Peptides against a protein of PDB entry 9IZ0. Designs and how they scored, part 251

Target 1, 345 residues: chain A of PDB entry 9IZ0
Amino acid sequence: ITCLGSNGHTYKQLVKGGNDDLRQDAVMEQVFEQVNGFLRSYRKTSQRNLSMRTYKVIPLALKTGVIEWVQDTIPLGEYLDSAHKVYHPKEWSLSTCRKLIAEKQMEDLETRLKVYDLVCRHYRPVFRHFFLESYADPVQWFTTQTNYARSTAVASVLGHVLGLGDRHGQNILIDKTSGEVIHIDLGIAFEQGKKLPVPECVPFRLTRDVVDGMGITGVEGVFRRCMEFTLETLRREEDSLLSVLEVLRYDPLFSWLISPLRRMKKQKMQLENFNQPESGNITTDASRDPKIQRNNVSGESEAERAILKVRQKLSSTLSVEASVGELIRIAQDPSYLALMFCGWS

## One batch from the design tools (peptide; made by RFdiffusion4, then SolubleMPNN)

Design b2_p24_2_s2 (from b2_p24_2, 14 letters changed)
Fold by OpenDDE base, seed 4:
Structure b2_p24_2_s2 (fold): chain B 345 residues (1-345), chain A 24 residues (1-24)
Amino acid sequence: as target 1 above (345 residues)
Amino acid sequence: FPEVSEENLEEALKALKERLEKLE
């Protein structure tokens, strides 16, 4: 829809209806605004204008709401599919890569690593071209690439700490004006991505194309340093962040668990994205076995476990540099990326 | 290329611009 603002400007808005609970997105955006407060209060992060990009979410009902249409954006996955066809027209299609990964999904790690390596050799990174195409002025090019690396660093730390899942290329928007990343569809948090049919094994998305957008230094320099400053800020504000999350423990409307409906929707989307027929061997029976004791893990016990995991991720047992170094290593590890739905780009 | 730091950014950009203008 297009709304006329009180300022006389027209704003596009996305009305989501049906099965998407926008309340989880709205709560996560509120958490991001609190974190942006911490980033503004700390000199090392404030001097770099480090922030998580937010968007307005207005939940209208249990499964309907208005989302701010983030103008001048493109989904990362849409850009990468288009750019790969332009810059590497002789390489494999995204559909071919997806098919090969899916066909080997049930195989051992060694076989999955061989297929991942093969896909990587036939689908090269292209995201560097986004900045070269969009910004003819060298100052704008560098500024936007720097903004991308900074924004990705903040989102990576927050994504790890809050356990954001479902970070595929359609859930990451790129701002064409600033180069910043905008994370959308925030309803998989607190490591619930590990409960997806294809479990998420990485702390955040740091695929070859995500790194290629950082320019010649890759993860070194701006990205690593901005992750370190962000993590240092979150460790300093641990009690404040945990206090914000404790408020959600008492919110009866907040779901600390992935809903069965959302899990089924994501499963269906994964199958559709692989062009796999619903093989009747999706044993819905494992979800229908009434002897899966719904351990009535009270929403409170799940909230307590989620908060405990956030506290553990903010632990000062390792230096900031060592912690960030390990996160970057794990996020780029082929042994994890080969297990992902789309770990190659 | 010199390691582009946040501190030498303006100089690095100027050097990059001068190098691009020589490649055109």
Scores: peptide ipSAE 0.000, ipTM 0.243, DockQ to the pose 0.012
Fold by OpenDDE base, seed 1:
Structure b2_p24_2_s2 (fold): chain B 345 residues (1-345), chain A 24 residues (1-24)
Amino acid sequence: as target 1 above (345 residues)
Amino acid sequence: FPEVSEENLEEALKALKERLEKLE
């Protein structure tokens, strides 16, 4: 829908209907706004305008809502697929790469690493071209690339701390004006991505293309420093952040667990993307798998475990620099990326 | 907010649009 604001501006709104609960997205956006408050309070973060880019989410009903349509955005994955065809027309298609990774998904780590390396050789990074194509002025190019590295750093720290999952290239938008990243579809949080059929093993998305967008310094410089400043801020505001999350513990509308339906939907989307024949028997009737012990772990006990994990991630046991260094290392480790649905780009 | 059902979704969206137009 297109709305006319009282300011006379026309806003496109995405009406999301169907089975997707936007309440989780709206709650996570509220957490991001609180974190943005913390980032504005500290000199190191405020001087760099560090923020998680937010969007308005208005949940209307249990399964319907209005999302602010962020104008002038493109999904990272859409740009990368298009750019890869232009810059590397002799390399493998994204579908070929996906198929090869899927065909080896049940193999050992050594085999999966060999396939991942092979895919990486036949699907090279291209995301640097986004900035080169979009910004002819060197100052605009540098500014937008810097904004990208900054916003990616904030999103990476916050995504790790909150355990955001499902961070594939379609759930990360790029603002064509600012170069900032916008994370969407926030319904997999608090490490529930580890419960997906393909477990998420990385703390955040830091694939070769995500790094290529940072320019010649890669993760070193703006990205690393902005991660450090963000983590320093979150550690200082630990009690404030935990208090915000504690309010969510008592929100009856917030789901600390991935719904079986959402898990199945993501599984189906993964299988469809692989052209694997629906072996008709993976109608695992979620009613009959007895190993889904509904541990009557009260939603409260899952919330407690989630909050405890956030506290552990904010621990000062390691320096900010050491913690960020380890996060960057793990997020780029081929042994983790080879296990991902799409770890090569 | 009006109770949004599938049946009144268009009307609810119209009312929401008119309300957003007043809040922005």
Scores: peptide ipSAE 0.000, ipTM 0.248, DockQ to the pose 0.017; fails the geometry check
Fold by OpenDDE base, seed 3:
Structure b2_p24_2_s2 (fold): chain B 345 residues (1-345), chain A 24 residues (1-24)
Amino acid sequence: as target 1 above (345 residues)
Amino acid sequence: FPEVSEENLEEALKALKERLEKLE
């Protein structure tokens, strides 16, 4: 739909219905707006205009709502698939890479690392080309690449602290005007991504293409420093952030557990990426009824565990620099990336 | 924020919303 604002501007809105619970997304956007308040209040983050990019979500019912249509954006995964075909037309297709990783999913870590390395050699990073193609002016190029590194740093710290999962290339939009990242589909929070059929093992997405977009300095430039300032701000505002999360503990509309519908949808998308139509009777042993695992974990016990993990991630036991250094190391570790459904780009 | 309980949740959510609206 298109709405006319009181300011005389027209805004495109997406009406979403069916099987998507927008309440999780709306609550996470509210948490991001509170964090953006903390980032604006602290000199080191405010001076750099550090923020998590948000979008408007209005839940109307359990499965219906209105979402802001983010104009001038592209999904990261859509750009990367297109750019790889242009810049590396002789390399492996994304489908070939996915198939090879999928076929070896049940193998040992050593075999999976060899397959990941092989895929990486036949599917090279291209995301630097987004900035080179989109911005002919050197000042615009530098500004947008800087904005990308800044927004990715904020999203990485916040994604780690809040345990945002399922941060694949279709859930990350790139703003073509600013170069900033916009995270969408926020229905997996508080480390629920570790409960997916292919579990997330990294704190945030820092794949080779995500790093290639930062330019020649990679993670050691604007990105690292902006992660440090963001984490320093969140540690200072720990009590304020925990108070916001305690409100969510008692919110009957918020689910601390992944919805069965989202889990099934993600499982189906994962399985469809594994199933080329070889007619093998995968006896889905129906004995893992997802109902049985639900009955023993109260939503309250999951909320308490989630808040405890946030507190642990905000701990001052390590310096900000040491904590950020370890997060960057883990997020780039081939031993974790090789376990992901798409860790090579 | 005031100490959040089940009894004051609606007021706490309202105060959060009003604070959000002032930051826009």
Scores: peptide ipSAE 0.006, ipTM 0.245, DockQ to the pose 0.017
Fold by OpenDDE base, seed 5:
Structure b2_p24_2_s2 (fold): chain B 345 residues (1-345), chain A 24 residues (1-24)
Amino acid sequence: as target 1 above (345 residues)
Amino acid sequence: FPEVSEENLEEALKALKERLEKLE
């Protein structure tokens, strides 16, 4: 919908209805605004304008709300699919790569690594072209690429600490004006991504295309340094961040667990991406309710476990540099990326 | 934020909400 604001400006708004839990998005955006407060308070982060890009979420009901339509954005995955066809027209399609990875999903790690490497050779990174195409002025190019690396660093640290899941290319928007990343669909947090049919094994998305967008320095430039400053800030504000999460512990509307419906929706989307539209009536007999053992783990016990995991991730046992170095290593490790739904781009 | 106890939850939620409304 398009709304006229009281200020006379026209705002596009996305009305989401149905099965999307906009309350979880709204709560996570509130956590991001608090973290943005911390990032503004510290000289090392404020001097670099480090922030998590937020969007306004107004939950109207359990399953309905209004989301700010972030103007001038594109989903990372949409850009990458289009750009790959332009720059590498002789390479494999995204659908071919997905099919090969899925056909080997039940195989051993060695077989999955071989298929991942094969896919990587036939699907090369293209995300550097986003900045080269969008910005004719060298200063704008450098500024937007720097903003991308900075925003990706903040989102990577914060996404790891909060255990944000489902960070696929459709849930990461790129601002075409600033080059900043906007994370959307925040309904998988606190490591619930590990409970998906394809478990998330990486701390954040740092695929080859995500790195290609950082330019010549890759992860060893602005990105690493901004991760370090962000993690340093979050460690200093650990008690403040944990206090914000404790407020959520007592929110009866906040779901610490992935909903069975969301899990099924993700499973269906994963399956539909592999089936060509053969006209067969796949009566998905919805009657095989996988006995989701409703482990009656009290919502409190999952909240306590989630907060404990956040505290563990903020631990000062390792230096900031060592912790960031290990996170970057794991996020780029082929042994984890080969296990992902789309770890190659 | 103040230490969130069950007793202070309503005040903590209210303070969070007022802080959100002031950032608009």
Scores: peptide ipSAE 0.006, ipTM 0.263, DockQ to the pose 0.017

Design b2_p24_2_s3 (from b2_p24_2, 14 letters changed)
Fold by OpenDDE base, seed 3:
Structure b2_p24_2_s3 (fold): chain B 345 residues (1-345), chain A 24 residues (1-24)
Amino acid sequence: as target 1 above (345 residues)
Amino acid sequence: FPEVSEEKLEEALKALEELLKKLE
């Protein structure tokens, strides 16, 4: 729908209905707005305009809501698939790479590393071309690439701390005007991604294409420094952040567990991508399972574990520089990326 | 086109098999 605002501007909105629980997305966007408050209050982050890009989510019911339509965006995965076909038409297709990784998913780590390396040699990074194509002016090019590295750094720290895990290329939008990243479909938080059939093993997405978009300095430029300043801010505001999460512990609208519907949808998307034949009748008659009452006691225990895990990630036992260095190392480690659904791009 | 995806898949599978055989 398109709405005319009181300011005379037209706003496009997405009305979403069906099986998508928008309440988790709305709550995570509220957490990001609080974190954006901390980033604006701290000099080192405020001077760089560091923020998590948010979008408005208005849940109307369990499965219905209104989402702000983010104009002038493209999914990262959609851009990368198109750009690989243009710049590397002789290389392997995304479908070919997915099939090879899928066929060897049950093999040992050594075999999976060999497959990952082979896929990487036949599917080269292209994301630098987004900035080169979109911005003919050198000042706009530099500004948008800088904004991309900054927004990716903030999203990476928040993704680690809040346990958003590896964000796939369809859940990351690129703003074509600013170069900033927008994370969508926030229904997996607090390390619940580790419970998927293909577990999220990395703290955040830092694949070869994500790095290629940062330009010639890669992770060692704006990205690393902005991660450090973001983590320094979150450590300083630890008690404030934990207080926000404690409010969510008692929010009856927030689920600390992955929604069974989202789990099934992700599991179905994973199975479809692996060409495994639909094994038939999981008629989960969703009506009568007494698991709803077991979910409260398990939800409180998961909330407490999640808050403890956030506190542990904000610990000052290591320097900010050492902590960021280790996160960047793990997020780029082939031993984790080779285990991912799409770790090569 | 679906056809171009199968031929590239067979080439990729063959390249994988040759790589695995060189590492055994």
Scores: peptide ipSAE 0.124, ipTM 0.725, DockQ to the pose 0.028
Fold by OpenDDE base, seed 5:
Structure b2_p24_2_s3 (fold): chain B 345 residues (1-345), chain A 24 residues (1-24)
Amino acid sequence: as target 1 above (345 residues)
Amino acid sequence: FPEVSEEKLEEALKALEELLKKLE
């Protein structure tokens, strides 16, 4: 839908109907705005304009709302699939790589590591080309690549701390103007990604293509330093962040658990990537939403556990540098990436 | 859907089988 704003500007808006809990997205965007407040208050983060890029979500009903259409964006996964075909036409297709990884999904770690290594040799990183193609001016190129590394660092720390799941290449938008990342579809938080059919084992997405976009320095430059400053800010504002999350504990509309429907959709999406879509009109008669009496007691225990895990991730037991170093190591570890649905790109 | 050339899938499966046989 295109809406004319009261300011005379036309805004494209995405109306999502029926299927995604836009309330969870709206709540997570509110948490990001609070975190952006903290990042603006500290000199080390404010001098670098560190922020989690947000988008406006207006929930209209339980499963319907209006999302701000972020102009001039592309899903990371869409860019990468297109760029791989252009720059590496002799390499394997994304679908070939996906099939091989899934055929061996039930095998041991050693077998899965070797399949992952094989896929990595036949599907090389290309995300550096996004910046080289989009920005002919060296100053714009450097600025946008810097903005990408900064925004990815903020999103990586915040995504780890809040336990954001489902961080696949379709849920990460790239702004073609600024180079910033925009995380969408925030319905899997507080480590509920570990409850997916393919568990998420990494703290955030730091795949080979995500690193290739950072340029020659990779993680050892703007990215690492911006992660450190972001984590330092979140540790200083721990009580403020926990207070925001405690307000959500008492929100009867917030879901600390992955919905059975969302879990089933992810199962179907994982299965449909393997089977050619037989055009079977599975009219999911969405009419029988079981009134899941959310027994308040189970929600409170999961909220308390989630808040406790956030506190544990903000612990000062390790230095900021040591904590960031370990997060970067784990996020790039082939032993975790080989277990993911798409860990190679 | 961009057709996975059956040829590239077979080549990938064959490369995987050869890799697995080198592990034994």
Scores: peptide ipSAE 0.017, ipTM 0.430, DockQ to the pose 0.030
Fold by OpenDDE base, seed 4:
Structure b2_p24_2_s3 (fold): chain B 345 residues (1-345), chain A 24 residues (1-24)
Amino acid sequence: as target 1 above (345 residues)
Amino acid sequence: FPEVSEEKLEEALKALEELLKKLE
């Protein structure tokens, strides 16, 4: 839809309907706006314009709402698939790589590491080309690459602290004007990504292509320093951040757990992408409501566990530098990336 | 999704099988 604002400007908006609960996205965007307030209050983050890019979400009803259409964006995964075909036409397709990883998904870690390494050799990073192609002016190139590294650093810290899941290349937009990342589809938070059929084992997405976009310094430049400044700010504002999350504890509309329906939808999407022939006996006997013992783990107990995990991630037991160093190490560790649905790009 | 040529997929599977056999 196109809406006319009170300012006389026209805004394109996406009406989303169906089974997706936009309330979780709206709540997470509100948390990001509060965090952006903290980032503006501290000199170290403010002087670098550190922010999580947000988009407006207006929930209208259960599973229906309006999302701001972010103009001049492309999904990271769409760019990478297109660019890989251009720059590496002799290498394997994304679909070939996905199939190989899937076929060995049930194998041991050693076998999965071998498959991951093989895929990595036949699917090289290309994301640096986004900046090289889009920006002929060296100052604009440097500015947009810097903005990318900064925004990715903020999103990585927030993604870890809030336990954001489902961070695949279609849920990460790149702003073609600023080079900033925009995270969308925020419906998996508080480490619920670990409960997916393919568990998320990394704290945030820091794949080879995500690093290739940072340029020649990779993670050791702007990215690491901006992660450190962001984490320092969040540790200082721990009580403020926890107070914001405590408000969500009492929101009857906020789900601290991944819905069974969303889990099943993600499972189906994962299986369909693998072209595994239906070996027969998935009787979708839709009639047996699995008595998933609703262990009456009160929604309150799950909220309390989520908030406790946020507090643990903000702990000052390790220095900011040590904490960021370990997060960057884990996020790039082949032993975790080889276990992911798409850890190679 | 552009159709993965069956040929490239078979080559990738063969390369994977050869890699696995070399590590046994």
Scores: peptide ipSAE 0.046, ipTM 0.623, DockQ to the pose 0.030
Fold by OpenDDE base, seed 2:
Structure b2_p24_2_s3 (fold): chain B 345 residues (1-345), chain A 24 residues (1-24)
Amino acid sequence: as target 1 above (345 residues)
Amino acid sequence: FPEVSEEKLEEALKALEELLKKLE
């Protein structure tokens, strides 16, 4: 829809209807705004303008809402698929890579590592070209690449701490003006991504293309340092962050568990991305509501467990540098990436 | 982005909810 603002300007808005609960997205955006307050108050993060890019989400009803249309953005996965065809036209298609990983998803780790390595050799990183194509001025190029590395660092720390799931390339937007990342579809949080049919085994998305966008220094430049400053800020503001999450414990509308509908939808989308669309009109009558036994794990016990895991991730048992070093190592480890739905790009 | 006043966003949203209820 297009809304006319009081200032006479027109704003594009996305009306989202159906089975997606926008209340989880709205709550996570509110948590990000509070964290942005902490990042602005702390000298090391404020001096670098570190923030999680937010977007406005307004839930209307149980399954409907309005999302701010972020102009001048592109999904990371859309850019990467297009750019890979341009820069590496002799390499494998994204569909070929997906199919090979899919066909071997039930195999042992050794076989999956061999398939992952094979896919990696036939699907090279291209995300550095986003910055080289989009910015003719070297100062703009350097600034936007720096903003990307900073924004990705903040999103990586927050994504780990809050246990954000479903961080595939379509749920990460790139701002074409600033180079910053915008995370969308926030309905999988507090490590509920580990309960998906393909479990999320990495703390955040740090695939080869995500690293290629950081330029020559990769993770060892602006990215690592900005992760360290972000984690240091969150450790300092632990009690404030936990207090924000405790408010959500008492919100009867907030779900600490993955929605069974969202889980089934993601499972179906994962399976459909493995099966070529055979044009068969299988009207599968979706009328069999499986009585999912609500194991009455009290929503309170799941909230308490989620908050405890956030506290554990903010623990000062390891230095900030050691903690960030281990997170970066795990996020890039082929033994985890080979288990992911799309760990090669 | 110029500050869309929260009040006018709420009014536009209320109008949109009424429009959606008429389409159901």
Scores: peptide ipSAE 0.000, ipTM 0.234, DockQ to the pose 0.016

